# Peptides against a protein of PDB entry 5ZKO: the designs that were tried, part 19

Target 1, 44 residues: chain A of PDB entry 5ZKO
Amino acid sequence: SASNPRKFSEKIALQKQRQAEETAAFEEVMMDIGSTRLQAQKLR

## One batch from the design tools (peptide; aimed at target 1 F8 K16 R18 Q19)

Design b2_p19_4 (made by RFdiffusion4)
Pose (drawn by RFdiffusion4):
Parts: C-alpha cells; sequence; structure tokens
Structure b2_p19_4 (pose): chain A 43 residues (1-43), chain B 44 residues (1-44), chain P 19 residues (1-19)
C-alpha cells in the first residue's frame, strides 16, 4: 500500500499526495493577508 | 540542457546539490524560530 | 542513496509521460 508494486499504483499515489499538499498549501497561502492585517492591528 | 543534464551521474549530483541547499535554508528558518516565539511574550 | 535518487527520477519521468 505505502510502497506499491505496479507503476500505475505508484503514479496514482504520487498524484494523490501531490493533490493533498497543493490543497493544503493553497490554504495556508490563501489567507496570509488576514495574518498580515493582524500586525497592523497590533502596531 | 544545463539544468537538465544527460548523464545520470550529473543528474544525481545535481539533485544532491539542490537538496543540500534546500535543507541548509530550511535548517536556518526553523532554527531561530524560538527567538521569535519569545518576542511574542512582549505583546501579551 | 544513488539508487533511491534514480528511482525518484524514474517516477518523475513516468508522471511527466502521463501528463
Amino acid sequence: ASNPRKFSEKIALQKQRQAEETAAFEEVMMDIGSTRLQAQKLR
Amino acid sequence: as target 1 above (44 residues)
Amino acid sequence: EDEEILEELELEELIEEDE
């Protein structure tokens, strides 16, 4: 499972992990401005 | 073909070089991250 | 180490062929 044999299974796993990370990465970058505005509120 | 070499030895050495650079910068931002969490006490 | 890097490069080339 974590280490498949078929190349098709390996490609599917890499694409799955890539999609998860990009979904999570594009969430952290999505609302950075909300955090950047918190500093202007604090200063 | 400069960033994409032909020989596999050149490709491996290139990945090793980049991994060393990426890890070196990563070990810097995460290193003095404690000094930033101490600055946070000044606010509260 | 070199074999692991080669496996990673092969997997990258297979993904590029499917794209």

Design b2_p19_4_s1 (made by RFdiffusion4, then SolubleMPNN; from b2_p19_4, 10 letters changed)
Fold by OpenDDE base, seed 4:
Structure b2_p19_4_s1 (fold): chain B 44 residues (1-44), chain C 44 residues (1-44), chain A 19 residues (1-19)
Amino acid sequence: as target 1 above (44 residues)
Amino acid sequence: as target 1 above (44 residues)
Amino acid sequence: EDSEIKAQLALQEAIAKEE
């Protein structure tokens, strides 16, 4: 069948969005862990 | 509460695994699309 | 070709949800 570059590009964009969301989730967890460590230090 | 570095490291490892899996899935689809295009070219 | 691309991406999305 005929290739549809618009539909192809849309699907690739969705996959890239998913990758970005996973990266953001990782960074959020790291920030929360860092904050927890800092809080523990401040209470000493 | 006391920070548990072991549990934190485990959570980070799991998140890194998820990121790697998403990347691998993307690369697989791109390879398959590339193969489909190559096949179409060979049949012309 | 577009239908094949869609099928491949649907498979990828299914794999990603299983992980």
Scores: peptide ipSAE 0.187, ipTM 0.670, DockQ to the pose 0.027
OpenDDE base, seeds 1, 2, 3, 5: peptide ipSAE 0.160, 0.166, 0.163, 0.171; ipTM 0.670, 0.665, 0.672, 0.680

Design b2_p19_4_s2 (made by RFdiffusion4, then SolubleMPNN; from b2_p19_4, 13 letters changed)
Fold by OpenDDE base, seed 2:
Structure b2_p19_4_s2 (fold): chain B 44 residues (1-44), chain C 44 residues (1-44), chain A 19 residues (1-19)
Amino acid sequence: as target 1 above (44 residues)
Amino acid sequence: as target 1 above (44 residues)
Amino acid sequence: SDSELKAQLALQEALAKEE
């Protein structure tokens, strides 16, 4: 069967979205850690 | 409450794993597309 | 969202590179 380029393009786009979401999630984790550390340091 | 560095380290490690998994999934998608294109070209 | 924008850009790039 002929591969539809549009289907491939969609798959690529969706996967890139997932990567971006995981990057954003990582940044959120790091921000939370940073905030917590800053708070802990201020209270010492 | 004191932030436990081990907990943060675990969160970071898990998120890094997720990023790696999404990268691998993207590479798989690209490999599948490449294989399909190669097959299509050979059959032309 | 930033992720949606990235997906849209990826789609556009993929379409531009179609054989």
Scores: peptide ipSAE 0.189, ipTM 0.690, DockQ to the pose 0.051
OpenDDE base, seeds 1, 3, 4, 5: peptide ipSAE 0.186, 0.186, 0.172, 0.187; ipTM 0.688, 0.688, 0.679, 0.689

Design b2_p19_4_s3 (made by RFdiffusion4, then SolubleMPNN; from b2_p19_4, 12 letters changed)
Fold by OpenDDE base, seed 4:
Structure b2_p19_4_s3 (fold): chain B 44 residues (1-44), chain C 44 residues (1-44), chain A 19 residues (1-19)
Amino acid sequence: as target 1 above (44 residues)
Amino acid sequence: as target 1 above (44 residues)
Amino acid sequence: SDSEIKAQLALQEALAKEE
């Protein structure tokens, strides 16, 4: 289909936003596991 | 909460999968725009 | 948000690539 370049630009921006949100969610999980490891180390 | 390392590993794997899926979706959009440009060039 | 900033940058990049 003759897709509007403007529509493509909007889709690209949306996908980049979603990628950033998934990165943030991953970093949150990594922070939680890091804090858990630190707590376990303190209790040893 | 004392989170099971197994649970964390599962969450990490899930987030990595989501990141890969969002990358694939972005690549699909880029392929579509690329094909549109190629078609426009052929019609010139 | 950082995600919104990235979305704006992506839009700008896409617009810059428009012929």
Scores: peptide ipSAE 0.202, ipTM 0.691, DockQ to the pose 0.041
OpenDDE base, seeds 1, 2, 3, 5: peptide ipSAE 0.195, 0.194, 0.193, 0.194; ipTM 0.696, 0.695, 0.695, 0.695

Design b2_p19_4_s4 (made by RFdiffusion4, then SolubleMPNN; from b2_p19_4, 11 letters changed)
Fold by OpenDDE base, seed 2:
Structure b2_p19_4_s4 (fold): chain B 44 residues (1-44), chain C 44 residues (1-44), chain A 19 residues (1-19)
Amino acid sequence: as target 1 above (44 residues)
Amino acid sequence: as target 1 above (44 residues)
Amino acid sequence: EDSEIKAQLALQEALAKEE
């Protein structure tokens, strides 16, 4: 069962973690795109 | 099947949407906490 | 690793607000 944080601090912390994870996922996507673009340029 | 965006623009757009959704979820949590605190203060 | 650091900081800030 998904942990339902009872304390407000736990709810806030959990949501901040999710925001950080989504930011990290975005940075990973951008890094992969950047690497792909660089590879494509080197092959031209 | 979860849509796998092939285009870079679609990947970026999808991830930006996820970031916005997590921000909205955080704001909702903070609003609920604020409302709860206000109610608790009024009952004192 | 960076996301984990941010999560730890968020927890610390949340705990500081309960005082």
Scores: peptide ipSAE 0.155, ipTM 0.664, DockQ to the pose 0.046
OpenDDE base, seeds 1, 3, 4, 5: peptide ipSAE 0.154, 0.089, 0.154, 0.154; ipTM 0.669, 0.624, 0.669, 0.670

Design b2_p19_5_s2 (made by RFdiffusion4, then SolubleMPNN; failed a check: too like the target's own chain; its pose is not in this set)
Amino acid sequence: KFSEEIALLKQQQAKAEAE

Design b2_p19_5_s3 (made by RFdiffusion4, then SolubleMPNN; failed a check: too like the target's own chain; its pose is not in this set)
Amino acid sequence: KFSEEIALLKQRQAEAERE

Design b2_p19_6 (made by RFdiffusion4)
Pose (drawn by RFdiffusion4):
Structure b2_p19_6 (pose): chain A 43 residues (1-43), chain B 44 residues (1-44), chain P 19 residues (1-19)
Amino acid sequence: ASNPRKFSEKIALQKQRQAEETAAFEEVMMDIGSTRLQAQKLR
Amino acid sequence: as target 1 above (44 residues)
Amino acid sequence: EEYEETIAELEELQEEEEE
């Protein structure tokens, strides 16, 4: 499972992990401005 | 073909070089991250 | 980027296996 044999299974796993990270990465970058506004509120 | 070499030895050395650079900068931002969490006490 | 490079290498290896 974590280490498949077929190349098709390996490609599917890499694409799955890539999609998860990009989904999570594009969430952290999505609302950075909300955090950048907190500093203006604090200063 | 400069960033994309032909020989596999050149490709491996290139990945090793980039991994060393990426890890070196990563070990810097995460290193002095404690000094930033101490600055947070000043606010509260 | 690392996943895209790994996927391109696995696709080349899958094509070679099918040949």

Design b2_p19_6_s1 (made by RFdiffusion4, then SolubleMPNN; from b2_p19_6, 11 letters changed)
Fold by OpenDDE base, seed 2:
Order: sequence, then C-alpha cells, then structure tokens
Structure b2_p19_6_s1 (fold): chain B 44 residues (1-44), chain C 44 residues (1-44), chain A 19 residues (1-19)
Amino acid sequence: as target 1 above (44 residues)
Amino acid sequence: as target 1 above (44 residues)
Amino acid sequence: TKYSQEIAELEQEKKKAEE
C-alpha cells in the first residue's frame, strides 16, 4: 500500500528521537557524576 | 552532599528502565517488520 | 544500540516499500 513508506518514515523519526533522548539522559548522568568527582577533588 | 548517592541511584534506575523500554519497542517494531515481510512474500 | 539497529531495519524496509 502507498502509505507504507510514510508509516516507516514516522517510525524512523520516533526512534531517532528516542535514541537522542536516551543519549542526552546518559550524558546528563555522566556529567553529574563527573561534576561530583571534580568537586570532591577540589575540596581535598 | 549526602543526597547525591540516592539521586545517582534514581538516575541509574531510570536509565535501566529506559533500556528495557528500548528493548520492548525494538522487539515490537522488528515483529511488525517481520510480519510485513511475511505478508509481502505471501502475496508474491 | 537497539535504536540504531531498529532504525537501520526500518530504513531498509522503507526502501523496499518504495520499490
């Protein structure tokens, strides 16, 4: 059916968004851990 | 701050949940793709 | 990642549906 390419495009866009959100969340967690470690080092 | 370990644990738990949701979404889409391919093959 | 794999499969299936 002619609608199939569009449906796949929508699914691709959604999955790219989810991937970006997961990456951002991971980077945020790593930044928080890094900042905590850096602060602890500055206080020594 | 003493609250950091708990916040990290919460962030890690959230990230694990996200990974589980990613896996579920992947399996769903892959099943849909597989079904589409099977249907297309049946019509040939 | 699972997302990367799924995106690749979706792109292939999209291409096939356009043929």
Scores: peptide ipSAE 0.345, ipTM 0.730, DockQ to the pose 0.372
OpenDDE base, seeds 1, 3, 4, 5: peptide ipSAE 0.344, 0.344, 0.340, 0.341; ipTM 0.726, 0.726, 0.725, 0.731

Design b2_p19_6_s2 (made by RFdiffusion4, then SolubleMPNN; from b2_p19_6, 8 letters changed; failed a check: too like the target's own chain)
Amino acid sequence: SKYSEKIAELEKQQEEAER

Design b2_p19_6_s3 (made by RFdiffusion4, then SolubleMPNN; from b2_p19_6, 10 letters changed; failed a check: too like the target's own chain)
Amino acid sequence: AKYSEKIAELEKEKAEAER

Design b2_p19_6_s4 (made by RFdiffusion4, then SolubleMPNN; from b2_p19_6, 8 letters changed; failed a check: too like the target's own chain)
Amino acid sequence: SKYSEKIAELEKKQKEAEE

Design b2_p19_7 (made by RFdiffusion4)
Pose (drawn by RFdiffusion4):
Structure b2_p19_7 (pose): chain A 43 residues (1-43), chain B 44 residues (1-44), chain P 19 residues (1-19)
Amino acid sequence: ASNPRKFSEKIALQKQRQAEETAAFEEVMMDIGSTRLQAQKLR
Amino acid sequence: as target 1 above (44 residues)
Amino acid sequence: AAIAAREAAIAALEAAEAA
């Protein structure tokens, strides 16, 4: 499972992991401004 | 073909070089991250 | 960096499956 044999299974796994990370990466970058505004509130 | 070499040896050496660079910068930002968490005590 | 590595790995596996 973690290490498939078929190349088709390997490609599907890489695309799955890539989609998960891009979904999580585009969430961290999505609301950075909300954190950047917190500093102006603090200063 | 400069960033994309033909020989596999050149390709492997290129990935090794980039990995060393990416890890070197990663080991810097995560290193002095404690000094930033100490600055947070000043606020509270 | 991990996303770029997986994109390069997907392209390499697709080229290996086609071969």

Design b2_p19_7_s1 (made by RFdiffusion4, then SolubleMPNN; from b2_p19_7, 12 letters changed; failed a check: too like the target's own chain)
Amino acid sequence: SSIAELKQRQAELTAEAAA

Design b2_p19_7_s2 (made by RFdiffusion4, then SolubleMPNN; from b2_p19_7, 12 letters changed; failed a check: too like the target's own chain)
Amino acid sequence: SSIAELKQRQAELTAQLAA

Design b2_p19_7_s3 (made by RFdiffusion4, then SolubleMPNN; from b2_p19_7, 12 letters changed; failed a check: too like the target's own chain)
Amino acid sequence: STIAQLKQRQAELTAQQAA

Design b2_p19_7_s4 (made by RFdiffusion4, then SolubleMPNN; from b2_p19_7, 13 letters changed; failed a check: too like the target's own chain)
Amino acid sequence: STIAQLKQRQAELTKKEAE

Design b2_p19_8 (made by RFdiffusion4)
Pose (drawn by RFdiffusion4):
Structure b2_p19_8 (pose): chain A 43 residues (1-43), chain B 44 residues (1-44), chain P 19 residues (1-19)
Amino acid sequence: ASNPRKFSEKIALQKQRQAEETAAFEEVMMDIGSTRLQAQKLR
Amino acid sequence: as target 1 above (44 residues)
Amino acid sequence: IEEREETIEELEELEEEAE
């Protein structure tokens, strides 16, 4: 499972992991401005 | 073909070089991250 | 993410060669 044999299974796993990280990465970058505004509220 | 070499040896050395650079900068931002968490006590 | 993109390209080339 974690280390498949078929190349097709390996490609599917890499694409799955890539999609998860891009979904999580594009969430952290999505609302950075909300955090950048907190500093102006603090200063 | 400069960033994309032909020989596999040149490709491996290139990945090794980049991995050393990416890890060196990563080990810097995460290193002095404690000094930033201490600055947070000043606010509260 | 970029490392997986490169790995996916390499695995696709290897799957084509194996077919």

Design b2_p19_8_s1 (made by RFdiffusion4, then SolubleMPNN; from b2_p19_8, 11 letters changed)
Fold by OpenDDE base, seed 4:
Structure b2_p19_8_s1 (fold): chain B 44 residues (1-44), chain C 44 residues (1-44), chain A 19 residues (1-19)
Amino acid sequence: as target 1 above (44 residues)
Amino acid sequence: as target 1 above (44 residues)
Amino acid sequence: VKKLEEEIAELTEQQKKAE
């Protein structure tokens, strides 16, 4: 279908935003793991 | 908090899955753009 | 669509900076 380029750009922008948000969520999980590891090290 | 490593691994796996799904969605948008371009070229 | 490709490139670069 002949689609509006602006609509594609909007979709791309939204998708890239979602990817960034999912990356941030992943980093948050990794930070939680890191904090847990640090706590475990202090208790040893 | 001392959290269960298994729970962290599950969170990581889920997050990586989401990242892959969002990447696939981005690729789908790009494929749609490519298809539209191909159609436009055929009509020229 | 050079303009769209440029926008995609910019968005991709922005995403990389956010990681």
Scores: peptide ipSAE 0.140, ipTM 0.688, DockQ to the pose 0.055
OpenDDE base, seeds 1, 2, 3, 5: peptide ipSAE 0.136, 0.144, 0.137, 0.141; ipTM 0.681, 0.686, 0.677, 0.685; seeds 2, 5 fail the geometry check

Design b2_p19_8_s2 (made by RFdiffusion4, then SolubleMPNN; from b2_p19_8, 10 letters changed)
Fold by OpenDDE base, seed 3:
Structure b2_p19_8_s2 (fold): chain B 44 residues (1-44), chain C 44 residues (1-44), chain A 19 residues (1-19)
Amino acid sequence: as target 1 above (44 residues)
Amino acid sequence: as target 1 above (44 residues)
Amino acid sequence: VEKLQEEIAELTEEQEKAE
């Protein structure tokens, strides 16, 4: 079952974790773009 | 099927949307806390 | 009520530190 925290402290902690995970996912996308650009430069 | 955008522009746009949605979810939790505080003040 | 007010105060302080 999806964890439905009852306490506000648990809700905030979970939400902060989600925000951090989405930030990390954004950084991963940017790293992939950078890597792809570097590969394209090597192929040129 | 989960949309797996191939284009980097689409990946970035999707990730920006996710970050905005998580920010909105955080604001909703804070509104719930604020409402609960207001209710507690009325009961005092 | 007191415990709820304490929890709200702690959450408010945590938010102020995160900004």
Scores: peptide ipSAE 0.091, ipTM 0.653, DockQ to the pose 0.025
OpenDDE base, seeds 1, 2, 4, 5: peptide ipSAE 0.072, 0.078, 0.074, 0.057; ipTM 0.612, 0.632, 0.611, 0.607; seeds 1, 4 fail the geometry check

Design b2_p19_8_s3 (made by RFdiffusion4, then SolubleMPNN; from b2_p19_8, 12 letters changed)
Fold by OpenDDE base, seed 3:
Structure b2_p19_8_s3 (fold): chain B 44 residues (1-44), chain C 44 residues (1-44), chain A 19 residues (1-19)
Amino acid sequence: as target 1 above (44 residues)
Amino acid sequence: as target 1 above (44 residues)
Amino acid sequence: VEKLQQEIAELTEQQKKAE
């Protein structure tokens, strides 16, 4: 079946979206850690 | 509750693992595209 | 192939802007 570049592009786009979502989730984790550190510092 | 750095490190490690898995999945997609191109070239 | 490469490049740039 003919190279359907459209299908490949769609697959790539979906994969890039997933990677972006995982990056956002990582940033959220780092934000939570940062916030916790800041709160601990304010309590001292 | 005390900053449990152990829990944070575990959360980060898990997130990094997921990012690596998504990268591997992306590479697999690219491999499939490359293989398809190579096959199409051989048929010509 | 060229179109696909362009789309990958665009998507990669969009991800960098979102970070």
Scores: peptide ipSAE 0.143, ipTM 0.667, DockQ to the pose 0.076
OpenDDE base, seeds 1, 2, 4, 5: peptide ipSAE 0.136, 0.140, 0.142, 0.139; ipTM 0.663, 0.668, 0.672, 0.668

Design b2_p19_8_s4 (made by RFdiffusion4, then SolubleMPNN; from b2_p19_8, 11 letters changed)
Fold by OpenDDE base, seed 3:
Structure b2_p19_8_s4 (fold): chain B 44 residues (1-44), chain C 44 residues (1-44), chain A 19 residues (1-19)
Amino acid sequence: as target 1 above (44 residues)
Amino acid sequence: as target 1 above (44 residues)
Amino acid sequence: TEKLSQEIAELTEQKEKAE
């Protein structure tokens, strides 16, 4: 099953995907902060 | 909003924790592979 | 905001080291 990869290569690939997803989520948080700062600057 | 730095700091802290957890999970996968290889070598 | 900016910069640097 997709939740239980039988091959080590599949386990590694799945974990690398999770790391990439968490990196993307972190970048989204940073973009939110950046956008908020830019908006605050425009209102001054 | 920029007026609520605590909310942003909390978001960042939570996301950093998730990244650390995913790194630890990756290391666990690598340890599993290493242990399996070592066991196979001992049985030969 | 400066304190928050510094904290964000430090956390960004740590992220880049982990990648």
Scores: peptide ipSAE 0.122, ipTM 0.684, DockQ to the pose 0.059
OpenDDE base, seeds 1, 2, 4, 5: peptide ipSAE 0.111, 0.116, 0.077, 0.104; ipTM 0.683, 0.682, 0.605, 0.684; seed 4 fails the geometry check

## One batch from the design tools (peptide; aimed at target 1 T36)

Design b2_p20_1 (made by RFdiffusion4)
Pose (drawn by RFdiffusion4):
Structure b2_p20_1 (pose): chain A 43 residues (1-43), chain B 44 residues (1-44), chain P 20 residues (1-20)
Amino acid sequence: ASNPRKFSEKIALQKQRQAEETAAFEEVMMDIGSTRLQAQKLR
Amino acid sequence: as target 1 above (44 residues)
Amino acid sequence: AHEEAKEAIEAAKEAQEEVE
């Protein structure tokens, strides 16, 4: 499972992990401005 | 073909070089991250 | 690489929660 044999299974796993991370990465970058505004509220 | 060499030896050395650079900068931003968490005490 | 990238995303999410 974590280390498949077939190349098709390996490609599917790499694409799955890539989609998860891009989904999570595009969330952290999505609302950075909300955090950047918190500093202006603090200063 | 400069960033994309032909020989596999040149490709491996290139990946090793980039991995050393990426890790070096990563080990810097995460290193003095404690000094930033201490600055946070000043606010509260 | 994927484990490092997950850790870096989790660390950024924790830092955003601390700031909130």

Design b2_p20_1_s1 (made by RFdiffusion4, then SolubleMPNN; from b2_p20_1, 12 letters changed)
Fold by OpenDDE base, seed 3:
Structure b2_p20_1_s1 (fold): chain B 44 residues (1-44), chain C 44 residues (1-44), chain A 20 residues (1-20)
Amino acid sequence: as target 1 above (44 residues)
Amino acid sequence: as target 1 above (44 residues)
Amino acid sequence: SFERRRAAIELAMELQRELR
């Protein structure tokens, strides 16, 4: 199947989007942990 | 909701897994492109 | 990407902290 360069470009674009979404999800998790720790410190 | 440290660990583990899966998917796409390019060169 | 690799490292480090 002639690998249409457009198809490859689309696959790469989709994967970049997924990577960005997973990075954002990671940042959210880390923010939640950070906020929880900060709150725990304020209660001490 | 008492952020159960175990829940944070689980969230991080899940996110690490997802990131690894997305990395593997990206590598697969890149391998497909590489293989296609290599085949095209052999036909020249 | 470098950013993705960094994120993976940070995740691994945080996981290790939570498991201690």
Scores: peptide ipSAE 0.178, ipTM 0.638, DockQ to the pose 0.075
OpenDDE base, seeds 1, 2, 4, 5: peptide ipSAE 0.176, 0.180, 0.181, 0.183; ipTM 0.619, 0.624, 0.622, 0.627; seeds 2, 4, 5 fail the geometry check

Design b2_p20_1_s2 (made by RFdiffusion4, then SolubleMPNN; from b2_p20_1, 14 letters changed)
Fold by OpenDDE base, seed 5:
Structure b2_p20_1_s2 (fold): chain B 44 residues (1-44), chain C 44 residues (1-44), chain A 20 residues (1-20)
Amino acid sequence: as target 1 above (44 residues)
Amino acid sequence: as target 1 above (44 residues)
Amino acid sequence: DFERRRAAIRLAMELQRALR
């Protein structure tokens, strides 16, 4: 399909959104690990 | 929900998969832009 | 890494502008 500059903008915008979602998911995982580690330390 | 180390490993694995898929999608976008630029240069 | 991806997205935007 003929990709034009407008279609490129849409593809780039979608890729930026996906990256933001990946970053948020990574931060959530790291916070979950950090919280669990803190809880485990309190139980020692 | 009580997240255990096994669940963390699964979350990390899923995040790595998502990152690989998004990298592939990004490379596709870049190749599309590069191809279009090359075509535009040939038409000058 | 995310920084490399961000740089590549910026480059894609610049290329898109050059095609307008």
Scores: peptide ipSAE 0.177, ipTM 0.602, DockQ to the pose 0.063
OpenDDE base, seeds 1, 2, 3, 4: peptide ipSAE 0.166, 0.174, 0.172, 0.127; ipTM 0.598, 0.602, 0.602, 0.589; seed 4 fails the geometry check

Design b2_p20_1_s3 (made by RFdiffusion4, then SolubleMPNN; from b2_p20_1, 12 letters changed)
Fold by OpenDDE base, seed 4:
Structure b2_p20_1_s3 (fold): chain B 44 residues (1-44), chain C 44 residues (1-44), chain A 20 residues (1-20)
Amino acid sequence: as target 1 above (44 residues)
Amino acid sequence: as target 1 above (44 residues)
Amino acid sequence: DSERRRAAIELAREIQREIR
């Protein structure tokens, strides 16, 4: 099948989007953990 | 809610797994593009 | 990584518009 660069570019863009979304979700989890730890330290 | 470190660790592990899966999917797409380009070059 | 997410979404949308 002819390499459709536009289809490849779309596929790359979608995968990069998913990768960035998963990174953002990970960072959110880490922020929640950090905030919870900081709150726990203030209560001691 | 009590910071359940086990739940946080599980959530982190899950997000890292998803991140790795999306990276692997991106690499697969790039490999397919690379292979297609190489095939197209051989036909010239 | 919020900027990276935003840029990726914008690129995906642009490419999708060009394909339609």
Scores: peptide ipSAE 0.250, ipTM 0.689, DockQ to the pose 0.041
OpenDDE base, seeds 1, 2, 3, 5: peptide ipSAE 0.230, 0.233, 0.230, 0.244; ipTM 0.677, 0.679, 0.679, 0.685; seed 5 fails the geometry check

Design b2_p20_1_s4 (made by RFdiffusion4, then SolubleMPNN; from b2_p20_1, 12 letters changed)
Fold by OpenDDE base, seed 4:
Structure b2_p20_1_s4 (fold): chain B 44 residues (1-44), chain C 44 residues (1-44), chain A 20 residues (1-20)
Amino acid sequence: as target 1 above (44 residues)
Amino acid sequence: as target 1 above (44 residues)
Amino acid sequence: SFERRRAAIELARELQEAIR
């Protein structure tokens, strides 16, 4: 079966997209932590 | 046990590093495919 | 990986709990 480089590249691109989405979701959580920390510091 | 936020942040940083390494590996494969494609086009 | 994402989110939650 001709290793279709285009199909392979497309699969890699989809995996990268998923990884970027995972990173964004993680960064959102970290932003929420940062916000919570700043709020807690203001209440002291 | 004092929940050491530094330990958690360090673990998170390590996970991000691994994710970046996986991204770099995908980019390397994509570069190799791109290079091969350009070479094939030059031989036509 | 999705598993790594899940682990990172869990660690972030634990970090948040430690800051509270």
Scores: peptide ipSAE 0.211, ipTM 0.642, DockQ to the pose 0.217
OpenDDE base, seeds 1, 2, 3, 5: peptide ipSAE 0.203, 0.192, 0.196, 0.207; ipTM 0.654, 0.650, 0.641, 0.642; seed 2 fails the geometry check

Design b2_p20_2 (made by RFdiffusion4)
Pose (drawn by RFdiffusion4):
Structure b2_p20_2 (pose): chain A 43 residues (1-43), chain B 44 residues (1-44), chain P 20 residues (1-20)
Amino acid sequence: ASNPRKFSEKIALQKQRQAEETAAFEEVMMDIGSTRLQAQKLR
Amino acid sequence: as target 1 above (44 residues)
Amino acid sequence: ALEAEMEVAEAELEKEIAEA
């Protein structure tokens, strides 16, 4: 499972992991401005 | 073909070089991250 | 690599907050 044999299974796993990380990465970058505004509120 | 070499030896050495660079910068930002969490105490 | 970029981005946000 974690280390498949078929090349098709390997490609599917790499695409799955890539989609998860891009979904999570595009969330952290999505609301950075909300955090950047917190500093202006603090200063 | 400069960033994309033909020989596999050149490709492996290139990946090793980039990995050393990426890890070196990563080991810097995450290193002095404690000094930033101490600055947070000043606010509260 | 994307996880490492996320951790760096979170750390830079924490640094901006702390500097404020």

Design b2_p20_2_s1 (made by RFdiffusion4, then SolubleMPNN; from b2_p20_2, 11 letters changed)
Fold by OpenDDE base, seed 3:
Structure b2_p20_2_s1 (fold): chain B 44 residues (1-44), chain C 44 residues (1-44), chain A 20 residues (1-20)
Amino acid sequence: as target 1 above (44 residues)
Amino acid sequence: as target 1 above (44 residues)
Amino acid sequence: SLQREIERLKAEMERLLAEA
């Protein structure tokens, strides 16, 4: 079936959402690493 | 529970996979847009 | 027009790709 601008818009919106979710997940990982590192530094 | 290096490695690996999936999804959307444009040009 | 919308969507997607 012919891809149309509406379908493209929907795909773009989905990709924006996915990007935001990936960014949030990345930030969570970095926070965990950072927190662990900070804890280790406090024990030294 | 203490986040450990192994858990970090697993999270990083997951994030790399997510990034690859996002890239593939973006490429798919761009291919669809490009194909539609090409089809429209052929009809002109 | 359909063509105008396609070009807008291409530009937006290219922007998203550059930001990723």
Scores: peptide ipSAE 0.123, ipTM 0.578, DockQ to the pose 0.054
OpenDDE base, seeds 1, 2, 4, 5: peptide ipSAE 0.102, 0.122, 0.102, 0.086; ipTM 0.562, 0.578, 0.563, 0.554; seed 1 fails the geometry check

Design b2_p20_2_s2 (made by RFdiffusion4, then SolubleMPNN; from b2_p20_2, 12 letters changed)
Fold by OpenDDE base, seed 3:
Structure b2_p20_2_s2 (fold): chain B 44 residues (1-44), chain C 44 residues (1-44), chain A 20 residues (1-20)
Amino acid sequence: as target 1 above (44 residues)
Amino acid sequence: as target 1 above (44 residues)
Amino acid sequence: SLRRQIERVKAEMERLLAEA
């Protein structure tokens, strides 16, 4: 079936959600790294 | 449990995979748009 | 970036709507 603007909008909305999840996952990793570094510093 | 470099690397690898999948999904949408335009032009 | 890709797709969709 032909692609239409509604389908495009749905795909865009889904991708915005995925992007937000990707960003959140990245931030979580960075926080974990930061916490690990802080812990390592406390042990020195 | 404490975060460790192995877990960080795994999370980063998964993020890169997700990013690639998300990019591919957008490329599909763009191809669909292109195909729709081509079809519309053929009908003129 | 993915954000820029989304914006490009949105722009294309808007063009299609304008052509209809």
Scores: peptide ipSAE 0.142, ipTM 0.557, DockQ to the pose 0.064
OpenDDE base, seeds 1, 2, 4, 5: peptide ipSAE 0.125, 0.134, 0.123, 0.138; ipTM 0.552, 0.553, 0.548, 0.538; seeds 1, 4 fail the geometry check

